# Ledger of designs, part 93: peptides against a protein of PDB entry 3VA4

Target 1, 107 residues: chain A of PDB entry 3VA4
Amino acid sequence: EPIGQLRLFSGTHGPERDFPLYLGKNVVGRSPDCSVALPFPSISKQHAVIEISAWNKAPILQDCGSLNGTQIVKPPRVLPPGVSHRLRDQELILFADFPCQYHRLDV

## One batch from the design tools (peptide; made by RFdiffusion4, then SolubleMPNN)

Design b2_p22_4_s3 (from b2_p22_4, 6 letters changed)
Fold by OpenDDE base, seed 2:
Order: C-alpha cells, then structure tokens, then sequence
Structure b2_p22_4_s3 (fold): chain B 107 residues (1-107), chain A 22 residues (1-22)
C-alpha cells in the first residue's frame, strides 16, 4: 500500500491528480513508465526521484539532472542535481513549472 | 521534444507555488 502521496495541483493542464508513493524509488518524469508520470513537455523523461526507505522515515527527494530543474518552494531554492532533500509533510515542490505537494498517508 | 523554460517562466511558477503555500 502507498506510504505517501504526491499531489499535482490543478492548472491549465487539467484537474488535480494524486500519485501514490511506495517504498523504494518513485521516479517523477515525463516517461509513462515513471511512478509519478507527468506527461508534460517541460518535464524531463526522468526528472526527479522520491525515495522512501521506510514508512517511518521522511522521503528523500533528488533532482536527476532535469532540464528545467526542481525547486523547493518554502523556503525557495533550486535543488542541485543529486542532492538529497528530506521531504517534510505538506511540502510544496516545483518540478519545472508544475507545483506539487507531498503528504504522508496515515496508514 | 522537451521544452526549455525561461528564467521568467520558472520565476512565475515559483510565485504561483508560493501563493499555494500561504
């Protein structure tokens, strides 16, 4: 079962979408094979990865050298490729120009 | 092919995201 969830906010692309996050690597990218598939031109085929090592540990977000980058919203900063960032519950993330929000599931 | 966003587009996206954080 999913341990977390990544919300893609609604926008010009369409309505809000929720993606389940599981133990292991959850790849975010334009490729349809990604766990979090964001089929948009500004998203790299393999844009970033959210790795969850255990249910009781904060997920780790890493940009995979994406073209348009990954940004942490609060406080704002560009996430350098390959640098681990511990996700906080309810944290807002920008994958290119798509704002998303992570939240842990109460399981 | 993948689209390259301008700095302005990324800044605008960040602004919008920050509004969601409020």
Amino acid sequence: as target 1 above (107 residues)
Amino acid sequence: PEVVLSPEQLEEALRRAQELAE
Scores: peptide ipSAE 0.812, ipTM 0.968, DockQ to the pose 0.983
Fold by OpenDDE base, seed 1:
Structure b2_p22_4_s3 (fold): chain B 107 residues (1-107), chain A 22 residues (1-22)
Amino acid sequence: as target 1 above (107 residues)
Amino acid sequence: PEVVLSPEQLEEALRRAQELAE
């Protein structure tokens, strides 16, 4: 059962997409086998990871040394590779140039 | 092949994202 979801906003690339997030590691990247597959040239094959534990359902976001980086939007800052960031509900994130939003599900 | 974004492109992306936050 999904614990949350990551929304990719609509844009020139196409319509909005929602990706389910589960307990454990949810890899964000261009590779098709990623939990959150973003098939775009500006996204690294293994771009970032969103990890959710059973004890704390608040996800931990880490950049995996991506080429174009991962940014927290409000307040704005670049997330250094390997540094943990606890996601808040409705938080906006930039993977390269693609805005996304985390949403916690009621489960 | 992976595309490298310029600082200007990243700044523009951030601006667009900030507008979504409002």
Scores: peptide ipSAE 0.806, ipTM 0.968, DockQ to the pose 0.984
Fold by OpenDDE base, seed 5:
Structure b2_p22_4_s3 (fold): chain B 107 residues (1-107), chain A 22 residues (1-22)
Amino acid sequence: as target 1 above (107 residues)
Amino acid sequence: PEVVLSPEQLEEALRRAQELAE
């Protein structure tokens, strides 16, 4: 059962997509075997990771040394590779040029 | 292969994302 969800907003690439997030490491990247597979050329094969250690703890986001970077939207800042960012409910994240939103599921 | 985005492209993407936050 998923603990959270990551939404990819609609755009020129196509419609909105929702990805379930589970306990452990949820890899975001262009590779098809990623938990959050974003098959776009601006996304690195393994772009970032969202780690959920427990159902009652905030997920941790880390950029994996991606080419085009990962940005926190509000307040805006580039996330340096390997630096832990604690995700807030409803937080907006930019993977390269693709805006996404995290939200916690009530389980 | 992976595509490198320009600073202008990334700035535009951030602007769009910020509008979603409002």
Scores: peptide ipSAE 0.811, ipTM 0.968, DockQ to the pose 0.979
Fold by OpenDDE base, seed 4:
Structure b2_p22_4_s3 (fold): chain B 107 residues (1-107), chain A 22 residues (1-22)
Amino acid sequence: as target 1 above (107 residues)
Amino acid sequence: PEVVLSPEQLEEALRRAQELAE
C-alpha cells in the first residue's frame, strides 16, 4: 500500500503521471528499474531518492549527485547532494527540468 | 545518454515550477 504519491506534471514530454511511494527507498531516476521512473535524458539514471521510514512517514528527499540537480521550488533552492530534505505535503520538487509534486496519502 | 542542462534551462524550469506553486 502506497504511503505517498509523486505527481509528474504534464508537459512536452506527455501527460501527467502519478507514482506511488512506499516504505523504504523510492528511487527517482531515468532507469526503468526506479520506483519513480522518469525516462528523460535530463534525468540521471539514479537521480534522487525519497525514503519513507516506518518510524517517520514524512518522506526524506536526497539528491544522489545527479547531473542536473534537484531543486526545492518554494522557497527556491538547490538541494545539495546527500542532504536530507523532509518533504512537506503538496511540496513541489524539480528534478532537473521536470517539476513534480509530493502528495501524502491518508492511509 | 544523459544530457546536461544549462543554467538558463534550469532557471526556466524553476520559473515554470514556481508558476505551478501559485
Scores: peptide ipSAE 0.807, ipTM 0.968, DockQ to the pose 0.984

Design b2_p22_4_s4 (from b2_p22_4, 6 letters changed)
Fold by OpenDDE base, seed 1:
Structure b2_p22_4_s4 (fold): chain B 107 residues (1-107), chain A 22 residues (1-22)
Amino acid sequence: as target 1 above (107 residues)
Amino acid sequence: PEVVLSPEQLEAALRRAQQLAA
């Protein structure tokens, strides 16, 4: 059962898309094998990871050394590779030039 | 082939995201 959701906002690439997030590692990347597959040229094959543990349902976001980086929107800052960032509900994230939003599911 | 974004493009993307947060 999904614990969270990552929403990719609509844009020139197409309509809005929602991706379920589960316990464990949810890889964000251009590779079709990623849990959150973002098939766009500016996204690294394995761009970032959102890890959710059974002990704490609050996701931990880490950039995987992506080419174009991962940014936290509010307050704005570039997330250094490998540095853990605890996601807050409704938090906006920027993977390269694609804005996304994390939503905690009520489960 | 992965596309490299310029600092200006990344900055513009951040501005767009900030507007979504408003």
Scores: peptide ipSAE 0.812, ipTM 0.968, DockQ to the pose 0.985
Fold by OpenDDE base, seed 5:
Structure b2_p22_4_s4 (fold): chain B 107 residues (1-107), chain A 22 residues (1-22)
Amino acid sequence: as target 1 above (107 residues)
Amino acid sequence: PEVVLSPEQLEAALRRAQQLAA
């Protein structure tokens, strides 16, 4: 069962979408086989990864060397490729030009 | 194929995201 959730906010691309996050590596990218599939041309085939090691540990976000980058929104900063970022509950993330939000599920 | 975003496009996206955080 899912341990977290990633929300893709609505925009010109369409309505809001929710993606479940599981134990292990949840790949974010344009490829259809990604756990979080974002089928948009500004997203790299394998853009980033959210790794969850346990239900009681904060997930780790890493950019995978994406073309248009991954940004932390508050406070704003570009996430260098391969650098680990510990996700906070309700944290906003920018994958290329797509704002998303992570939240922890009560499991 | 994958497209490259301009600095202005990325700045606009960040601005939208910042407003969501408020």
Scores: peptide ipSAE 0.818, ipTM 0.969, DockQ to the pose 0.976
Fold by OpenDDE base, seed 2:
Structure b2_p22_4_s4 (fold): chain B 107 residues (1-107), chain A 22 residues (1-22)
Amino acid sequence: as target 1 above (107 residues)
Amino acid sequence: PEVVLSPEQLEAALRRAQQLAA
């Protein structure tokens, strides 16, 4: 069962989308094989990864050396490739030019 | 192929995201 959720906000690409996040590595990228598939040209095939090691531990976000980068929104900063960032509930993330939000699910 | 965004485009995206946080 999903432990978290990643929301892709609506935009020029279309309506809002919600992606379930599971234990293990949830890859964010343009590749259709990604757990969080963002089929947009500004997204790298393997853009970032959200790793959830346990249901009671904060997920870890890492940029995978994406072309357009990954940004933390509040407070704003570019996430260096491979550097671990522990996600907070309701945290806003920018994958290239696509705003997303992490939400911890009650299970 | 993958599209490269300009710094201006990334900054604009950040501003949009910040508005969502408000």
Scores: peptide ipSAE 0.819, ipTM 0.969, DockQ to the pose 0.981
Fold by OpenDDE base, seed 4:
Structure b2_p22_4_s4 (fold): chain B 107 residues (1-107), chain A 22 residues (1-22)
Amino acid sequence: as target 1 above (107 residues)
Amino acid sequence: PEVVLSPEQLEAALRRAQQLAA
């Protein structure tokens, strides 16, 4: 079962969408085979990765060298490629121009 | 194909995201 959830907020692309996050690497990207598939032109095929390890279920976000980048919203900053960022519950993340929110599920 | 966003577009997106956080 999912350990977390990534919510894509509504926008011009359409309504809000929720993506389950599991143990291991959850790839965020435009490619349809990504765990978090964001089929939008501004998103890289493999944009970022949210990794949840068995030994530490707190997700780690890394940008994969995306074209338009990944930004932490609060406090605001660009996440350098390959740099690990521990996701906090309810944290807002910007993949290119798409704001998303991480939600830790009670498991 | 993938499109490149301008700094202004990214800044605007950040502002939108910040409003969601408020």
Scores: peptide ipSAE 0.815, ipTM 0.968, DockQ to the pose 0.981

Design b2_p22_5_s3 (from b2_p22_5, 10 letters changed)
Fold by OpenDDE base, seed 1:
Structure b2_p22_5_s3 (fold): chain B 107 residues (1-107), chain A 22 residues (1-22)
Amino acid sequence: as target 1 above (107 residues)
Amino acid sequence: DAEEAAERARREAEEARRAALL
């Protein structure tokens, strides 16, 4: 069962979408085989990764050298490629121009 | 409610985007 959820907020691209996050690596990217598939031109084919361990269940976010970047919203910060960021519940993230929110599920 | 909270989060994200654009 999913350990977390990544919500893509609604926008000009369409309605809100929720993506389940599982133990292990959840790849965020434009490629359709990504766990979090964001089929938008400004998203890199493999944009970022959200890795969830069995022990702490708190995700680690890393940018994968994306063209348009991965940012933490509050406080604003661009993530350097490959640098680990531990996500907090309700964390707001920008993948390129797309605002998202991480939600930890109560399982 | 939850919808209003999401809208606030969306606006906050957009404001942060404008402030921290690559």
Scores: peptide ipSAE 0.106, ipTM 0.668, DockQ to the pose 0.026
Fold by OpenDDE base, seed 3:
Structure b2_p22_5_s3 (fold): chain B 107 residues (1-107), chain A 22 residues (1-22)
Amino acid sequence: as target 1 above (107 residues)
Amino acid sequence: DAEEAAERARREAEEARRAALL
């Protein structure tokens, strides 16, 4: 069962999409085999990773050395590659220029 | 409600998106 969700907000690319997040590494990237596949040119093939070690622990977001970066919205912060960021519920994230939101599921 | 909360988040995300692109 999914432990979290990553929501890609609607935009010029199309409608909103919700991606389930599971225990382990959830790769965010342009490659179709990514857990969170964002098939957009500005997204790196392997852009970032959301690692969930347990349902009761905050996920860890890391940028994977993406070309166009990963940013936290509030407070604004560009994530250096490989640096762990602990995600809060409802946290807003920019992968390149794509706004997303992490949501912790009640499971 | 949930819909209003979602709309707030979308606005905040959009504002951040615009800011990041500048």
Scores: peptide ipSAE 0.125, ipTM 0.687, DockQ to the pose 0.025
Fold by OpenDDE base, seed 5:
Structure b2_p22_5_s3 (fold): chain B 107 residues (1-107), chain A 22 residues (1-22)
Amino acid sequence: as target 1 above (107 residues)
Amino acid sequence: DAEEAAERARREAEEARRAALL
């Protein structure tokens, strides 16, 4: 069962999409092999990773040296590559110019 | 959880996209 969810908000790229997040590494990227596949040119093939070590621990977000960056919306901050960021429930994230939201599921 | 809260979050995220840090 999924432990979390990443929501991609709708925009000029298309409709909203919800991606389940599981224990381990959930890779965000343009590659179709990614757990969170975002098939857009401005997304790197391996853009970022959301790692969930346990159901009762906050997920860790890391940028993987992406071309167009990973950003936290509030407070506004660019994530340096490879630096761990603990995700808060309902946190808003930008992968390149694509707004997303993390949600912790009740399991 | 409410639809209104989701709409607010969407607007905030979209505003941040328009004024992206990168």
Scores: peptide ipSAE 0.115, ipTM 0.681, DockQ to the pose 0.026
Fold by OpenDDE base, seed 4:
Structure b2_p22_5_s3 (fold): chain B 107 residues (1-107), chain A 22 residues (1-22)
Amino acid sequence: as target 1 above (107 residues)
Amino acid sequence: DAEEAAERARREAEEARRAALL
């Protein structure tokens, strides 16, 4: 079962989409094989990773050296590649210029 | 209210997109 959810807000790309997040590595990227597949040119093939461990269900977000970056919205911060960021529930994230929100599921 | 919270988050995300650090 999913441990969390990543919501891609609606925009010029289309309607809102929700992506389930599972234990292990959830890759965010343009490649269709990604757990969070964002098929947009400005998203890197493997843009970022959201890792959820069994012992700590709070996800760790890392940028994978993406072209257009990964940012936390509040407080504003560009994530350096490979540096771990612990996601908080309801945290807003920009993958390139695509606004997303992490939601922890009650499981 | 869940809907109000969602709309707030969306607005904040949109504002952040416009003022993106990159």
Scores: peptide ipSAE 0.115, ipTM 0.681, DockQ to the pose 0.026

Design b2_p22_6_s1 (from b2_p22_6, 16 letters changed)
Fold by OpenDDE base, seed 3:
Structure b2_p22_6_s1 (fold): chain B 107 residues (1-107), chain A 22 residues (1-22)
Amino acid sequence: as target 1 above (107 residues)
Amino acid sequence: SAIEAQREADRAELEAALAAAL
């Protein structure tokens, strides 16, 4: 069962989408085989990764050297490639210009 | 709905945060 969720907010691209996150590495990217597949031109094929090592540990977000970057919204911060960022519950993230939110699930 | 209210609050927070960063 999923340990977390990544929500893509609704926008000009279309309706809201919810992606389950599991133990291990959850790749965010334009490639269709990504765990979080965002099929938009501004998203890199392998854009970022959310790694969940245990159900009771905060996930780690890393940008994979994406073209258009990964940002934390509040407080605002551009994530340097390969640098670990510990995700907080309800954290707001920009993959390129696409706003998302991480949510920890109760399991 | 509690779920709908939370989602609306989340969107409001996003919009406020983006505006503050401009």
Scores: peptide ipSAE 0.602, ipTM 0.896, DockQ to the pose 0.024
Fold by OpenDDE base, seed 2:
Structure b2_p22_6_s1 (fold): chain B 107 residues (1-107), chain A 22 residues (1-22)
Amino acid sequence: as target 1 above (107 residues)
Amino acid sequence: SAIEAQREADRAELEAALAAAL
């Protein structure tokens, strides 16, 4: 069962979408086989990864050397490629220009 | 509903945070 959720906010691209997150590596990218598939040209084929090592530990977000970057919104911070960021519940994230939110599920 | 209210609050927080970053 999913341990977390990544929500893509609604926008000009369309309605909101919710992506389940599981134990292990959840790849965010434009490729359709990504766990979090964001089929937009500004998203890299493999843009970032959210790794969940255990249900009771915060996920780790890493940018994978994406073209248009990964940012934390509050407080504002551009993530350097390969540097681990521990996600907080309800964390607001920009993948390129697409706002998302991480939510921890109660499991 | 409570879920809808929370999602509205989340969007408001996002928009406020984006505005603050500009």
Scores: peptide ipSAE 0.609, ipTM 0.898, DockQ to the pose 0.024
Fold by OpenDDE base, seed 4:
Structure b2_p22_6_s1 (fold): chain B 107 residues (1-107), chain A 22 residues (1-22)
Amino acid sequence: as target 1 above (107 residues)
Amino acid sequence: SAIEAQREADRAELEAALAAAL
């Protein structure tokens, strides 16, 4: 059962896509085997990771040394590689230039 | 629907936030 959701907003790339997030590591990246597969050239093969622990269902986001970066939109902040950022419900994120939103599911 | 309304609100928030960051 998913604990969270990452929504990729619709845009020039196509329609909105929703990705379930589970306990453990949810890798965001261009590679098709990623939990959150964003098949776009500006996304690194392994771009970032959203880790959810059983004892703390608030996800931790880390950039994995991506080429084009990971940013929090509000307030604006570029995430240094490997530095943990605790995601808040409804937080807006940029993976490269692709806007996403994290949603905590009421489970 | 409520879901559609929320999605529209989320997009509006995104656009406002991106504009404010410029």
Scores: peptide ipSAE 0.596, ipTM 0.895, DockQ to the pose 0.024
Fold by OpenDDE base, seed 1:
Structure b2_p22_6_s1 (fold): chain B 107 residues (1-107), chain A 22 residues (1-22)
Amino acid sequence: as target 1 above (107 residues)
Amino acid sequence: SAIEAQREADRAELEAALAAAL
């Protein structure tokens, strides 16, 4: 059962997509076997990871040394590779040039 | 709706951030 969601906003690439997030490591990347598969050239094969250790704890986002980076929008911050960022509910994130939002599911 | 309005606001903020980063 998913306890979080990563939304990819609609854009020139296509319609909105919502990806379920589960306990453990949810890899964001271009590779089709990623938990959050973003099949776009600007996304690294393994771009970032969202780790959820418990349903009642804020997830941790880490950039995995991606080519085009992972950015938090508000307040603005480029995530250094491997540095843990605690995600806030409704956090706005850029994976390379792709606008996303993390949402905690109330289940 | 309020949900749609919030989504639009979030989108605008993301797009502004993206434009600034490019």
Scores: peptide ipSAE 0.509, ipTM 0.875, DockQ to the pose 0.028

Design b2_p22_6_s2 (from b2_p22_6, 15 letters changed)
Fold by OpenDDE base, seed 2:
Structure b2_p22_6_s2 (fold): chain B 107 residues (1-107), chain A 22 residues (1-22)
Amino acid sequence: as target 1 above (107 residues)
Amino acid sequence: SAIERQRAEDLAALEAALAAAA
């Protein structure tokens, strides 16, 4: 059962997509075996990681030293590699130039 | 409503962030 969800907003790449997030490490990247597979050239093979340690705790987002970066939208902030950022429900995130939103599921 | 205002703010923030990153 997924604990959270990462939504990739619609854009030139195509329609909106929702990715389930589970307990443990959810890797965001271009590699097809990533939990959140974003098959786009500007996304690093292993771009970032969303770690969920418990169903009742906020996930931790960390950039993995990506080429084009990971940014929080509100307030604007570029995440330094390896620095933990606790995700708030409805958090807006940019992986490179791809806008996403984290959503906590009611479980 | 509060929900509608939040949606508008989120969209504006996304547009601004994308523009800044471009």
Scores: peptide ipSAE 0.500, ipTM 0.882, DockQ to the pose 0.026
Fold by OpenDDE base, seed 3:
Structure b2_p22_6_s2 (fold): chain B 107 residues (1-107), chain A 22 residues (1-22)
Amino acid sequence: as target 1 above (107 residues)
Amino acid sequence: SAIERQRAEDLAALEAALAAAA
């Protein structure tokens, strides 16, 4: 049962996609075996990680030293590699230039 | 409505962030 969701907004790459997030580490990256597989050249093979330690605790986002970075949209901030960022519900995130939104599921 | 305003704000923020990243 997924605890969260990462939505990739629609764009030139194609339609909107929703990725389930589970307890533990959810890797975001270009590699097809990533939990959140974003098969785009500007995304690093292992770009970032969203770690969910408990169903009632905010997930932690870390950039994994990606080439094109990870950014929070509101307020604007580039995440330094390896530094923990606590995700808020409905948080807007850029992985490289791909806009996403984290959503906590009520399950 | 409040929901509509929030959506508009989110869209504007995304557009600004994407423009800055370009």
Scores: peptide ipSAE 0.489, ipTM 0.878, DockQ to the pose 0.026
Fold by OpenDDE base, seed 4:
Structure b2_p22_6_s2 (fold): chain B 107 residues (1-107), chain A 22 residues (1-22)
Amino acid sequence: as target 1 above (107 residues)
Amino acid sequence: SAIERQRAEDLAALEAALAAAA
């Protein structure tokens, strides 16, 4: 069962989409085989990874050396490639210019 | 309400971040 959710907010690209997040690595990227598939040119094929461990449901976000970056919104900062960021519930994230929000599921 | 204030803050933060990224 999903432990978390990544919401892609609606925009010019289309309607809002929700992606389930599971234990292990959830890859965010343009490639269709990604757990969080964002089929947009500005998203790298493998853009970032959200990893959730069995002993701690709080995910770790890492940018994978994406072309257009990964940013935390509050407080604002660009994530250097490979640097771990522990996601908080309701965290707002930009993958390139696409706004998303992480939501911890009550399971 | 607290929820409405949070939504407003989130919106403002998103707008600022998107503007900075552009």
Scores: peptide ipSAE 0.499, ipTM 0.881, DockQ to the pose 0.026
Fold by OpenDDE base, seed 5:
Structure b2_p22_6_s2 (fold): chain B 107 residues (1-107), chain A 22 residues (1-22)
Amino acid sequence: as target 1 above (107 residues)
Amino acid sequence: SAIERQRAEDLAALEAALAAAA
């Protein structure tokens, strides 16, 4: 079962969408093959990756050299490509200009 | 519901954070 969740907030693109996150690599990108498929032109085919090593450890977020970047909202931080960022529960993330939120599920 | 309230709070937090970062 899913260990975490990534929520895409509602916006001009449409309603809110929730994506389950599992152990291993959860790729965020425009490609339909991605675990978190964001079918928007400003999102790279393989934009970023959220890797979960264990249910009791914080996930690691990395930008995959995306065109329009990955950012943490609070505190503000642009993630350089390939640099690991440990996600906090309820962390707010921008993939390009699409706001999302990571949630740790109580499994 | 509790879920809806949490989502509303998260949205408000997002908007506040974006405004503060601008």
Scores: peptide ipSAE 0.219, ipTM 0.772, DockQ to the pose 0.024

Design b2_p22_6_s3 (from b2_p22_6, 15 letters changed)
Fold by OpenDDE base, seed 2:
Structure b2_p22_6_s3 (fold): chain B 107 residues (1-107), chain A 22 residues (1-22)
Amino acid sequence: as target 1 above (107 residues)
Amino acid sequence: DAIERQRAEDLAALLAALAAAA
């Protein structure tokens, strides 16, 4: 059962997609076996990781040394590689130039 | 209402961030 969700907003790439997030490490990347597979050239094979340690704790987002970066939108911040960022509910994130939103699911 | 205002603010922020990243 997923305890969070990452939404990829619609764009030139196609329609909106929703990715379930589970306990443990949820890898965001271009590789098809990533938990959040974003099959776009500007996304690194292993771009970032969203780690969820418990259903009642905020996930931790870390950039994995991606080529085109990971950014928080409000307030604007580029995440240094390997530095933990606690995701707030409804957090807006850019993986490279792809806009996403995290939200917590009720469990 | 508050929900609609939040959606508008989120959209504006996304557009601004995308413009800055490009």
Scores: peptide ipSAE 0.438, ipTM 0.855, DockQ to the pose 0.026
Fold by OpenDDE base, seed 4:
Structure b2_p22_6_s3 (fold): chain B 107 residues (1-107), chain A 22 residues (1-22)
Amino acid sequence: as target 1 above (107 residues)
Amino acid sequence: DAIERQRAEDLAALLAALAAAA
């Protein structure tokens, strides 16, 4: 069962989309086999990873050396590649210029 | 209220981040 959700907000690319997040590694990227598939040219094939361990439901976000970066919105911060960031519920994230929000599921 | 304030802050932050990324 999903432990979290990543919401891609609606925009010029299309409507809002929700992606379930599970235990283990949830890869964010342009490749269609990614857990969070964002099929946009500015997204790297493997852009970032959201890892959720059995120890704690709070995910760890890492940029995977993406071309156009991963940013935390509030407070503003560009994530250096490979540096762990612990996601808080309702955290706002930019993958390149695509705004997303992490949501912890109540389950 | 608190919900409305949070939404406003989130929106402002998003807009600022998007502007900075562009």
Scores: peptide ipSAE 0.480, ipTM 0.871, DockQ to the pose 0.026
Fold by OpenDDE base, seed 5:
Structure b2_p22_6_s3 (fold): chain B 107 residues (1-107), chain A 22 residues (1-22)
Amino acid sequence: as target 1 above (107 residues)
Amino acid sequence: DAIERQRAEDLAALLAALAAAA
């Protein structure tokens, strides 16, 4: 079963979508084989990764050297490539200009 | 209530971040 969820908010691109997150590496990117596939031209093929090492530990987000960046919303922070960021429940994230939210599932 | 306040703050933060990214 999924341990977490990444929600892509609705926008000009279309309606809201939810992506399940599992133990291990969950790749965010434009490539269709990514765990979180965001099929938009401003998203890099391999944009970022959310790594979940255990069900009771906070996931780690890293930008993979994306063209248009990864940002934490609150407090505002642009993530340098390869730098680990521990995700908080309900964390708001921008992949390029696409707003998302991480949610820890109660399983 | 607290949930409504949090939602409003989240929305404001998202809008500010999107404006800054543009």
Scores: peptide ipSAE 0.461, ipTM 0.864, DockQ to the pose 0.026
Fold by OpenDDE base, seed 3:
Structure b2_p22_6_s3 (fold): chain B 107 residues (1-107), chain A 22 residues (1-22)
Amino acid sequence: as target 1 above (107 residues)
Amino acid sequence: DAIERQRAEDLAALLAALAAAA
């Protein structure tokens, strides 16, 4: 059962999509085998990772040295590659120019 | 209303971030 969710907001690419997040490493990237597969050319094959170590612990987001970066929206910040960022519930994230939101599921 | 204000703030921040990313 998923512990979290990453929502990709609707846009020119199409409708909103929700990706389940599980314990362990959830890779965000263009590759189809990623946990969060974002099949867009501006997304790196392995763009970032969301690691959930426990159901009651905040996930950790790391950019994997992506070409077009990973950003936190509020407050605005570009994440340096490999640096851990603790995700807050409802955190707004840009992977390249694709807006997403992390949501903790109440399970 | 508090929820609506939060949504408005989130939207504004998102739009600003998208503009900056472009």
Scores: peptide ipSAE 0.475, ipTM 0.869, DockQ to the pose 0.026

